# Ledger of designs, part 254: peptides against a protein of PDB entry 6TME

Target 1, 324 residues: chain A of PDB entry 6TME
Amino acid sequence: NRLKRAYIALQAWKKAFYSDPFNTAANWVGPDVCSYKGVFCAPALDDPSVLVVAGIDLNHADIAGYLPPELGLLTDVALFHVNSNRFCGVIPKSLSKLTLMYEFDVSNNRFVGPFPTVALSWPSLKFLDIRYNDFEGKLPPEIFDKDLDAIFLNNNRFESTIPETIGKSTASVVTFAHNKFSGCIPKTIGQMKNLNEIVFIGNNLSGCLPNEIGSLNNVTVFDASSNGFVGSLPSTLSGLANVEQMDFSYNKFTGFVTDNICKLPKLSNFTFSYNFFNGEAQSCVPGSSQEKQFDDTSNCLQNRPNQKSAKECLPVVSRPVDCS
Target 2, 324 residues: chain A of PDB entry 6TME as posed
Amino acid sequence: NRLKRAYIALQAWKKAFYSDPFNTAANWVGPDVCSYKGVFCAPALDDPSVLVVAGIDLNHADIFGYLPPELGLLTDVALFHVNSNRFCGVIPKSLSKLTLMYEFDVSNNRFVGPFPTVALSWPSLKFLDIRYNDFEGKLPPEIFDKDLDAIFLNNNRFESTIPETIGKSTASVVTFAHNKFSGCIPKTIGQMKNLNEIVFIGNNLSGCLPNEIGSLNNVTVFDASSNGFVGSLPSTLSGLANVEQMDFSYNKFTGFVTDNICKLPKLSNFTFSYNFFNGEAQSCVPGSSQEKQFDDTSNCLQNRPNQKSAKECLPVVSRPVDCS

## One batch from the design tools (peptide; made by RFdiffusion4, then SolubleMPNN)

Design b2_p24_7_s4 (from b2_p24_7, 8 letters changed)
Fold by OpenDDE base, seed 3:
Formats: structure tokens, C-alpha cells, sequence
Structure b2_p24_7_s4 (fold): chain B 324 residues (1-324), chain A 24 residues (1-24)
């Protein structure tokens, strides 16, 4: 039966623990798996008279170990939350049998290997959090074909370009921060119809920002700091009617920061420090507004404090990148 | 500790509600 399979899976997992500092699995004894700490049962969807393991929550348990293939026997699990542990190894492909998977959170662990493609096999997945691990390699384009509410990829070792399929994403929150992504932001980004927050911090992204960013009408947070972006800010950024937090700091941007950007109606914080901007509108000057905060530090601005030297600025400012 | 976004908080609440219902 289903609970017997769950028992086999959970006992195999307990055996795969190297350390359980809080003795979380101390009561993982006997066939009554529904009494196990961190294990949650519910009536089966196909038969309400049958009790099944529907959820796992081992968040913040500091458990060291790995995920054994026997976890594939937990076929009724819809919620799997094991963040803030010390699990290592790879995500087992046997988890493809968990066809009800809805929320998958393995963040803040020590997982390695390529993107866990098993996550792509879950037809009903809505939440994917794999941040703060050591996943590496290319991001599968198919991730953005999923009807996900949120995609958390930050603080890993992902590399290569961001897939063009990003425009197909229905996610409201996407984080790419602190990886090794390279290349340009795809022009298809403007097609992300539900996007509220997107974070590119601390990658190796380059090129010009696509004009299509201005089509992100629902975006409230746009952070592209700590990359290698060049050129001027797209004039189409004036279309970001709902942006509240915007950060372009620590790039190689040039040109003039315009009123149309700094006067965005919902803008509360705009950081464009550590670039090569050679001019800014009065509305962009720090202290010019009580409602908005700006940071123009370490640019090539005249008559502003804490700017780059002429020696540093001249080679870049005199050769602006044409993004047209 | 990984930072939480507003959506994560919402999903966590939904999860909690789901688990509470399941445990009852």
C-alpha cells in the first residue's frame, strides 16, 4: 500500500542522514509514518478514505546527508520543503514519479551537478526554489515553459546564456543572481506578462539592455547590478509604470540618465552608481526628492562628489557603445 | 539564510494552511 511505500522511502532517507543535530528523525520509527516529525499526511486525491504522505517539511533541520532514490516511492507528495540543511549529491531522477509535485524547495543545501531536470517532469509544479546550492551548467530552456509562479535560481554555479524562452514564463518572481550567466538579456524578456520581480545581480551578463524591458508593466523590482552591461539606458524604461526598486550599479553603462527614468511614478529607489554615466537630469540627483532615493556614486558626472577620475572616465566615455 | 520575497511568504502561508488542513 501507499503508506508502506512511504515507510520504505522514509527509512531509506533516515539511513542516508549523516548528521541530525536536532534529532529531527528521532521519532521516525515504525510503520506510522504520519506521526513522523516533518511528515504530513492527507487523504488521497483519488480515494479520500486512503491516507497518504502529501508533504515533507524539514526546513532548518541542519541535516547532513543525501536524497536516496527510494524517495521516488513518495508518489503522493505535493509539497517538498527541505531548505536550510546540509544535503549533498544530486536530486534523484526517481522523483519523476512524484507527479503531484506542486512546491519544491531544496534551497540552502549542498546539492551539486547540472540543473535537476526531474523538476521539468512535474506537470503541476508551481514553485521551484533551488537557490543557495552548487548546481552548475546550462539552464534548460524548458524551465520557462513551466507554469511556475516563482523561479529561484540565485547563488549557484549556472553558466551560459539565459534562454530565449524566458519570454514564455508566467512567473511573477525570477532570480538569476550570483551565478555565472553570460551574454545578453534576451529581447523576449518583454513578453513576461506576469513579471513583478527580476534579479540579475552578480553575473557575467553583457551587451546592451534590450528595449523590450520597457514592456514590463507589472515589474516592481528590476535589479541588473554587478554585471558587464554597456551602452546607454534604454529610453523605453520610461514605460516601467510600476517599478519601485531599480538597480543598475556596478556595470559599464554610459550616457545620460534622463528625467523620464528618474521621474517614474512608483520609483522609490534608483541606484546607478559605479558606471560611466556622464550626465544626469536634476531629478536624478541624490537629495532632489523626499520620496525617492538615488545613488550616483562613482560615475563620470561633473560637479558631483565621489566620481571617477578623468583618467578613468575618458577612455570609456569617449567611446560610447552604440546600442542601435 | 536565504532571503524571502513576498511571494515566498504567500506560498508559505498556503503551505501552512494546506498542512494544517491535512493534519486535522
Amino acid sequence: as target 1 above (324 residues)
Amino acid sequence: SPPLLDLQAYLAERKAAFLKKAAS
Scores: peptide ipSAE 0.023, ipTM 0.623, DockQ to the pose 0.053
Fold by OpenDDE base, seed 4:
Structure b2_p24_7_s4 (fold): chain B 324 residues (1-324), chain A 24 residues (1-24)
Amino acid sequence: as target 1 above (324 residues)
Amino acid sequence: SPPLLDLQAYLAERKAAFLKKAAS
């Protein structure tokens, strides 16, 4: 009996709650699991006459606890949303049995350990949100082989390099922000055919930006701020025909910010502050456009306010990194 | 593909529709 298995799973989970401040699981009593708050049933895909647990929604319940292995008995769950709780521990490997998993949101919790590789076992997964946790270690390259629409990894403890397989991703949005990623952005990034938004904020990324970024024709948001990038901005950035928000602030970029970048047709906000740029086109000057917002603060620009001193600029500007 | 805001809205709608269907 599928609902019996669900009952076992949900009761095990209730026992794994340390705190339930809103009494979300107060009605989690008895075999009628479909009446449980946050539990949603639907006809099974393989047999419409059978009712199964198809979804979990415990978002914003502030529940403290962990995910017990018995959750693997919820084999019919396609939607699993438990964000904004205080769940701790690791994601159980037993969740590999949830082969219908479509949306998995465990964001804003206290999960730890390596990347939950069980997510790689779900053949139909489209949405993965594990942001605002304490996941650590390397990002498995296989994550980008998945046919995901969205990948949220930000605000964790991931380290090492971004996998080259990123170019295989079909995701429209990917966030790497506020981790410990290092190395260069892979050149394969230009192959992300569905990419709209990518965020690298606040990592230890370095090197030159790959020219292939300019191939991201559908990108609307590109944020690489607060890293260690060097060299000039790629001239190929002129290819970002749909970019609206672009942020390169708080890096070590040098060179000239060109008209071809600042005059991008959809550009509404371009922040390149806190770098070592030594020149900018007139179109890049803050206030030069009523339709676009620019920030050139704390660079090495002449005749602009709030720039770095010559003493700070000279050592860097005089030794530009050759990205060719 | 929609941007983050649109994607979130889309997913929320999908979720809402699914949950509504499941609850009915």
Scores: peptide ipSAE 0.024, ipTM 0.636, DockQ to the pose 0.050
Fold by OpenDDE base, seed 1:
Structure b2_p24_7_s4 (fold): chain B 324 residues (1-324), chain A 24 residues (1-24)
Amino acid sequence: as target 1 above (324 residues)
Amino acid sequence: SPPLLDLQAYLAERKAAFLKKAAS
């Protein structure tokens, strides 16, 4: 039966633990898997009279080990939360059998290998959190074809370009931060109809920002700091009617920071420090507003404190990048 | 299938946690 399969899976997993410092699996004994700590049962969707393992929550258990292939026997699991452990290895392909997967959180572990493509096989997946691991390689374009609400990819080893398919994403939150992504932000980004928060912090992204960013009317957080972006800020950023937190710091931006950006109606924090901006509107000056916080440090601005030297500025400012 | 957790609340918590980590 289904609980018997779950028992086999969970016992295999217990055997795959190298360390269980909080003795989380101490009560993982016997056939009554629904009594196991961190195991949650519910009536099966196809038969309410049958009890099945529907959820796993081992968050913050500091367990060292790996995910054995027998976990594929947990075919009724919709919630899989195992963050803040020390699980290593790869996500087993056998998890493709978990067709009810809805929330998958393996964040803050020691997983390695390429993007866990098994996540693409889950038709009902809404939440994917694989941040703070050692996943590497290219991000599969298909990830953005999925009807996800949130995609957390930050603090991994992903590289290559951001797929053009990003515009197809229905996610409200997408994090790319602290990877090795390179190339330009795809112009299709403007098509992300549900986007509220997007974070590009600390990658190797470059080129000009696409004008289509201005189409992200629902975005509240836009952080592109610590990259290699060049050129001027798109004038279309005036379309970010709901942006509250915006960060372009630590790039190679040039040009003039306009009123249309600094006067955005919901803007609370705008950081554009550590660039090569050679001018800013009065509305962008730190202290000019009680409601907004600005940071213009280390640019090429005249009559402002803590700016780059002429020696640092002149080579860059005199060779503006044409983004047209 | 309906989640056992409030997905919206969970997502909000995740967002908050991310921002906290990013700020630290």
Scores: peptide ipSAE 0.030, ipTM 0.669, DockQ to the pose 0.109; fails the geometry check
Fold by OpenDDE base, seed 5:
Structure b2_p24_7_s4 (fold): chain B 324 residues (1-324), chain A 24 residues (1-24)
Amino acid sequence: as target 1 above (324 residues)
Amino acid sequence: SPPLLDLQAYLAERKAAFLKKAAS
């Protein structure tokens, strides 16, 4: 009996709650699990006459606790949304039994440990949100082999390099922001054929930006701010025909910001502040366009306000990194 | 927390629709 298994799972979970400030699980009593707050039932895919637990939504419940292994009994769950709680511990490997998992959102919790590799076991997963947790270690390359639409990894403790397999990803949105990723952005990034939004904010990424970024024709948001990138902006960025939001601020970029970048047809906001750029085209100057917003603050630009001192600029500008 | 990117918002809407249907 699927609902009986669900009952066992949900009662085990209730028992695993340390705090339920909104009394979300107050009605989690009795065998009628479909009446439980945050539990949603639907006809089973294999037997429409059978009602099963198909979704969990405990978003914003502020529940403290952990995910017990008994959650693996929720084998019919396709939507698992428990964001903005205080769940701790690890994601149980028993969740591998949830083969129908389609959307998995455990964001804004207190989960720890390595990347939850159980997510890799779900064949139909399209949405993965594990942001705002304390996941650590390496990002498994296999994550980008999956046919995901969205991958949210931001605000964790992930380290190491970004896997080269990123180019295989079919995701339209990927966030790496506010982790501890290091190394270069892989050249394979240009192969992300469905990419619309990618965010690298606040990592330890370094090196030159790969020219292949310019191949991201569908990108609307590209944010690489607050890293350690060096060198000039790739001339191939002129290929970002659909980019609307672009941010390279708080890096160590040098060189000249060209017209070809600042005149991108869909560009609405371009921030390249807090770098070591020593020149910019007139089209890049803040206020030069009514349709575009630019920020050139704290660079090494001449005749512009709020720039770095010569003392700060000279050591960097005089030794430009060759990205060729 | 609200989604950071547009796609997450879209998927959230789909989820809401799914859950609403399931709860009916």
Scores: peptide ipSAE 0.021, ipTM 0.612, DockQ to the pose 0.054

Design b2_p24_8_s1 (from b2_p24_8, 19 letters changed)
Fold by OpenDDE base, seed 1:
Structure b2_p24_8_s1 (fold): chain B 324 residues (1-324), chain A 24 residues (1-24)
Amino acid sequence: as target 1 above (324 residues)
Amino acid sequence: SEKEEEERFENLKKKALERLKAKE
């Protein structure tokens, strides 16, 4: 039966623990898996008279170990939360059998290898958190073809370009931060119809920002700081009617920061420091507003404090990148 | 700082989970 399979899986997992500092699996004894700490049972969706393991929550257990292939026997699991542990190795391909997977959180572990493509096999997946691991290689374009609501990829070792399929994503939040992504932000980004928050912090992204960013009407957080972006800020950014937090700091932007950007109606914080901007509207000046916070530090602005020297500015400002 | 940034990410996660719950 299903609970027997779950027992086999959970006992295999317990055996795969190298360290269990809080003795989380101490009560993982006997066939009554529904009594196991961190194991949650519910009536099966296909037969309410049958009890199945529907969820795992081992968050913050500091468990060292790996995920054995026997976990594929947990075919009724919809919620898998094992963040803040010390699990290592790869995500087992056998998890493809968990066709009800809805929320998958393996964040803050020691997983390695390529993107766990098994996540792409889950038809009902809505929440994917693999941040703070050591996943590497290319991001599969197919990740954005899924009907995900949240995608957390930050603090890994992903490289290569951001797939153009990003425009197909239904996600409300996507984090790319602190990886090795390179290339340009795809122009298709403007097609992300449900996007609320997107974070690109600390990658190797470059090129001009696409004008299509201005189509992100629902975005409240847009952070592209600590990259290699060049050119002027797109004038279409005036279309970000709901943006509250915007950060372009630590790039190589040039040009003029306009009123239309700084006067965005919901804008609370706008950081454009550590670039090569050579002008800003009065509405962009720090202290010009009580309800908005600005940072224009370390640019090429005239009559502003804490700016770059002429020697630093001249080579860049005199050779502006035309993004048109 | 890294700690502050982590906290920001946690907040984003929390908001995302809340939105997901609201859609259920």
Scores: peptide ipSAE 0.534, ipTM 0.924, DockQ to the pose 0.873
Fold by OpenDDE base, seed 2:
Structure b2_p24_8_s1 (fold): chain B 324 residues (1-324), chain A 24 residues (1-24)
Amino acid sequence: as target 1 above (324 residues)
Amino acid sequence: SEKEEEERFENLKKKALERLKAKE
């Protein structure tokens, strides 16, 4: 009977396909849904003698269409992977019935509308990838209250500020890149105890970097490039014991880049180009280390190549933002 | 480039999934 519901859902979905260039759904015929390409069955958790649809994988199928509400009948689905398609419309609210949802990947599609709040209804969700879509509006603060391990939001149309609830997140990776986020990075960021990678690239973020970034002991990738950050780099960045990749390029930072940052033990790449730094320690100079790569291009540094003119530097350097 | 960045994101995704599996 559960498979009958799945049949109804999958047939409705097939009907919602506008284009299936690889004929992925060509074998989606008849009641044996477990034989459908991209459909995976497993014993039900509540009754091992019952076979249910537990997973969908239509990745890279280039399917054009939409997600019909009948997909809510797939109540046993824990894995939903439909990336790299041409699905449009909104994520159906009926998916709230998929209470076993564990991994939800709709990346690289053409979904629109606000953040899919149905994702907040899934109690067991660990992986959320909605990147490379056209989702818009505010990011709900509740997303970071969930026990997620990974949150990919990049390349959408999200606006507003980064929620302060970010500090509650248990995620190891969060991507904000290429949205329209604005405001400051919340000070609560330092509370992200499991964070390994965070990417803010290409937003409209501004203000000073919070000192609390230095509390991110497990972070290996920190990319804040292409924003409007100002002030000096926090001295507390010396606490990033595991950072390997750090990028602050294309901002409006000023001040001195210190030894304590450039000598971080695991640092492999540190890019601070296209800012208004007026000094750097010798350890920060490109070529000063065999193990580390630095880029100090287009700053206000003396005796370094490819720097900004005095005319460009003076107005900014003479009026440094005090972040204290 | 956009392609290089996409590749970086894919790598991050891969790592995240690996970590998730390791916790199971």
Scores: peptide ipSAE 0.543, ipTM 0.927, DockQ to the pose 0.853
Fold by OpenDDE base, seed 4:
Structure b2_p24_8_s1 (fold): chain B 324 residues (1-324), chain A 24 residues (1-24)
Amino acid sequence: as target 1 above (324 residues)
Amino acid sequence: SEKEEEERFENLKKKALERLKAKE
């Protein structure tokens, strides 16, 4: 009996709660699991006459505890949303049995360990949010082989390079922000045909921006701020026909910020502050447009306020990195 | 600020979820 298995799982989970400040699991009593707070039932896909636990929503419950292996008994769950809690430990490998998993949100918790590879075992997964946790180690390249629509990885402890398989991703949004990723952005990034938003903020990424970024025709948000990128901005960025928000601040970029970039048709905000740019087109000057907002602070620009000193600029500007 | 950035991420999440619903 599927509901019996669900009962076992949910009771095990309740037992794994250290704190339930809102008494969310107070009604988690008895065999009628479909009445449990945060538990949602639906007809089984293989037998519409059978009611099964199809979803869990414990968002914002501030529950402290861990995920016990018995959760693997929830084999009919397609939606698992437990964000904004205080769950700790690792994601149980037993969740591999949840083959219908479609949306997995464990964001804003205290999970630790390596990337939860169990997520790779879910054939129908479309939404993965593991942000604001303490996951560490390498990002498995297989994550981008998944037919995911959204991948939120930000605010963790991931390290190593971004896999080249990123180009295979069908995701519309990917966040890498506030991890410890290093190396270059893979050239394959330009192959992300469905990409709308990508955020690299606050990593240890370096090297030149790949020219292939300009192939991201659907991207509306591109944020590469607070990294170690060098060289000039690729001229191919003129191809970002739909970019609205672009941020390259707090890097080591050099060269000239061109009209072709600043006149992008959908560009609303372009921040390139805290770099070593030594020139900008008139169209890039803050206040030059009513429709666009620019920030050129702390570069090596002449006749602009709040720029770096010649002493700071000269060593970098005189030795520009050739990205060719 | 951190709060502002968090809100930005929440907005991205919201948009992503909306896109998922639109595909259904």
Scores: peptide ipSAE 0.545, ipTM 0.926, DockQ to the pose 0.862
Fold by OpenDDE base, seed 3:
Structure b2_p24_8_s1 (fold): chain B 324 residues (1-324), chain A 24 residues (1-24)
Amino acid sequence: as target 1 above (324 residues)
Amino acid sequence: SEKEEEERFENLKKKALERLKAKE
């Protein structure tokens, strides 16, 4: 009996709660699991006459506890949303049995350990949100082999390089922000055909931006701020026909910010502050457009306010990194 | 600010979920 298995799982989970401030699991009593708060039942896909637990939503419940292995008994769960809790420990490997997993949101918790590789075992996974946890180590390259629509990895402890497989991703949004990623952005990034938003904020990324970024025709948000990027902005950025928000601030970029970038047709906000740019086109000057906002603060620009001193600029500007 | 950034992330999440629903 599937509901019996669900009962076992949910009771084990309740037992794994250290704190339930809102008494979310107070009604988790008895065999009628479909009446449990945050538990949603639906007809089974293989037998519409059978009712199964298809979804869990414990978002914002502030529950402290862990995910017990018995959760693997919830084999019919397709939606698992438990964000904004205080769950700790690791994601159980037993969740590999949840082969219908479609949306997995464990964001804003206290999970630790390596990337939850069990997520790679879910063939139908479309939405993965593991942000705001303490996951660490390398990002498995296989994550981008998944047919995911959204991948939220931000605010964790991931390190190492961004996998070259990123180009295989079908995701519309990927967040790498606030991790410890290092190395260069892979050239394969330009192959992300469905990409709308990508955020690299606050990592240890370095090197030149790959020219292939300009192939991201559907991207509306590109944020590479607060890294260690060097060199000039790729001229191919003129190809970002749909970019609305672009942020390269807090890097070590040099060179000239061109008209071709600042005149991008959908560009609403372009922040390139806190770099070492030594020139900008008139179209890049803040206030030059009513429709576009620019920030050129703290560069090495002449005749602009709030720029770096010559002392700060000269050592860097005189030794520009050639990305060609 | 961190709050503003979180709001931006939430917005991205919302948009992503909306896109996902639209595909269903």
Scores: peptide ipSAE 0.523, ipTM 0.921, DockQ to the pose 0.859

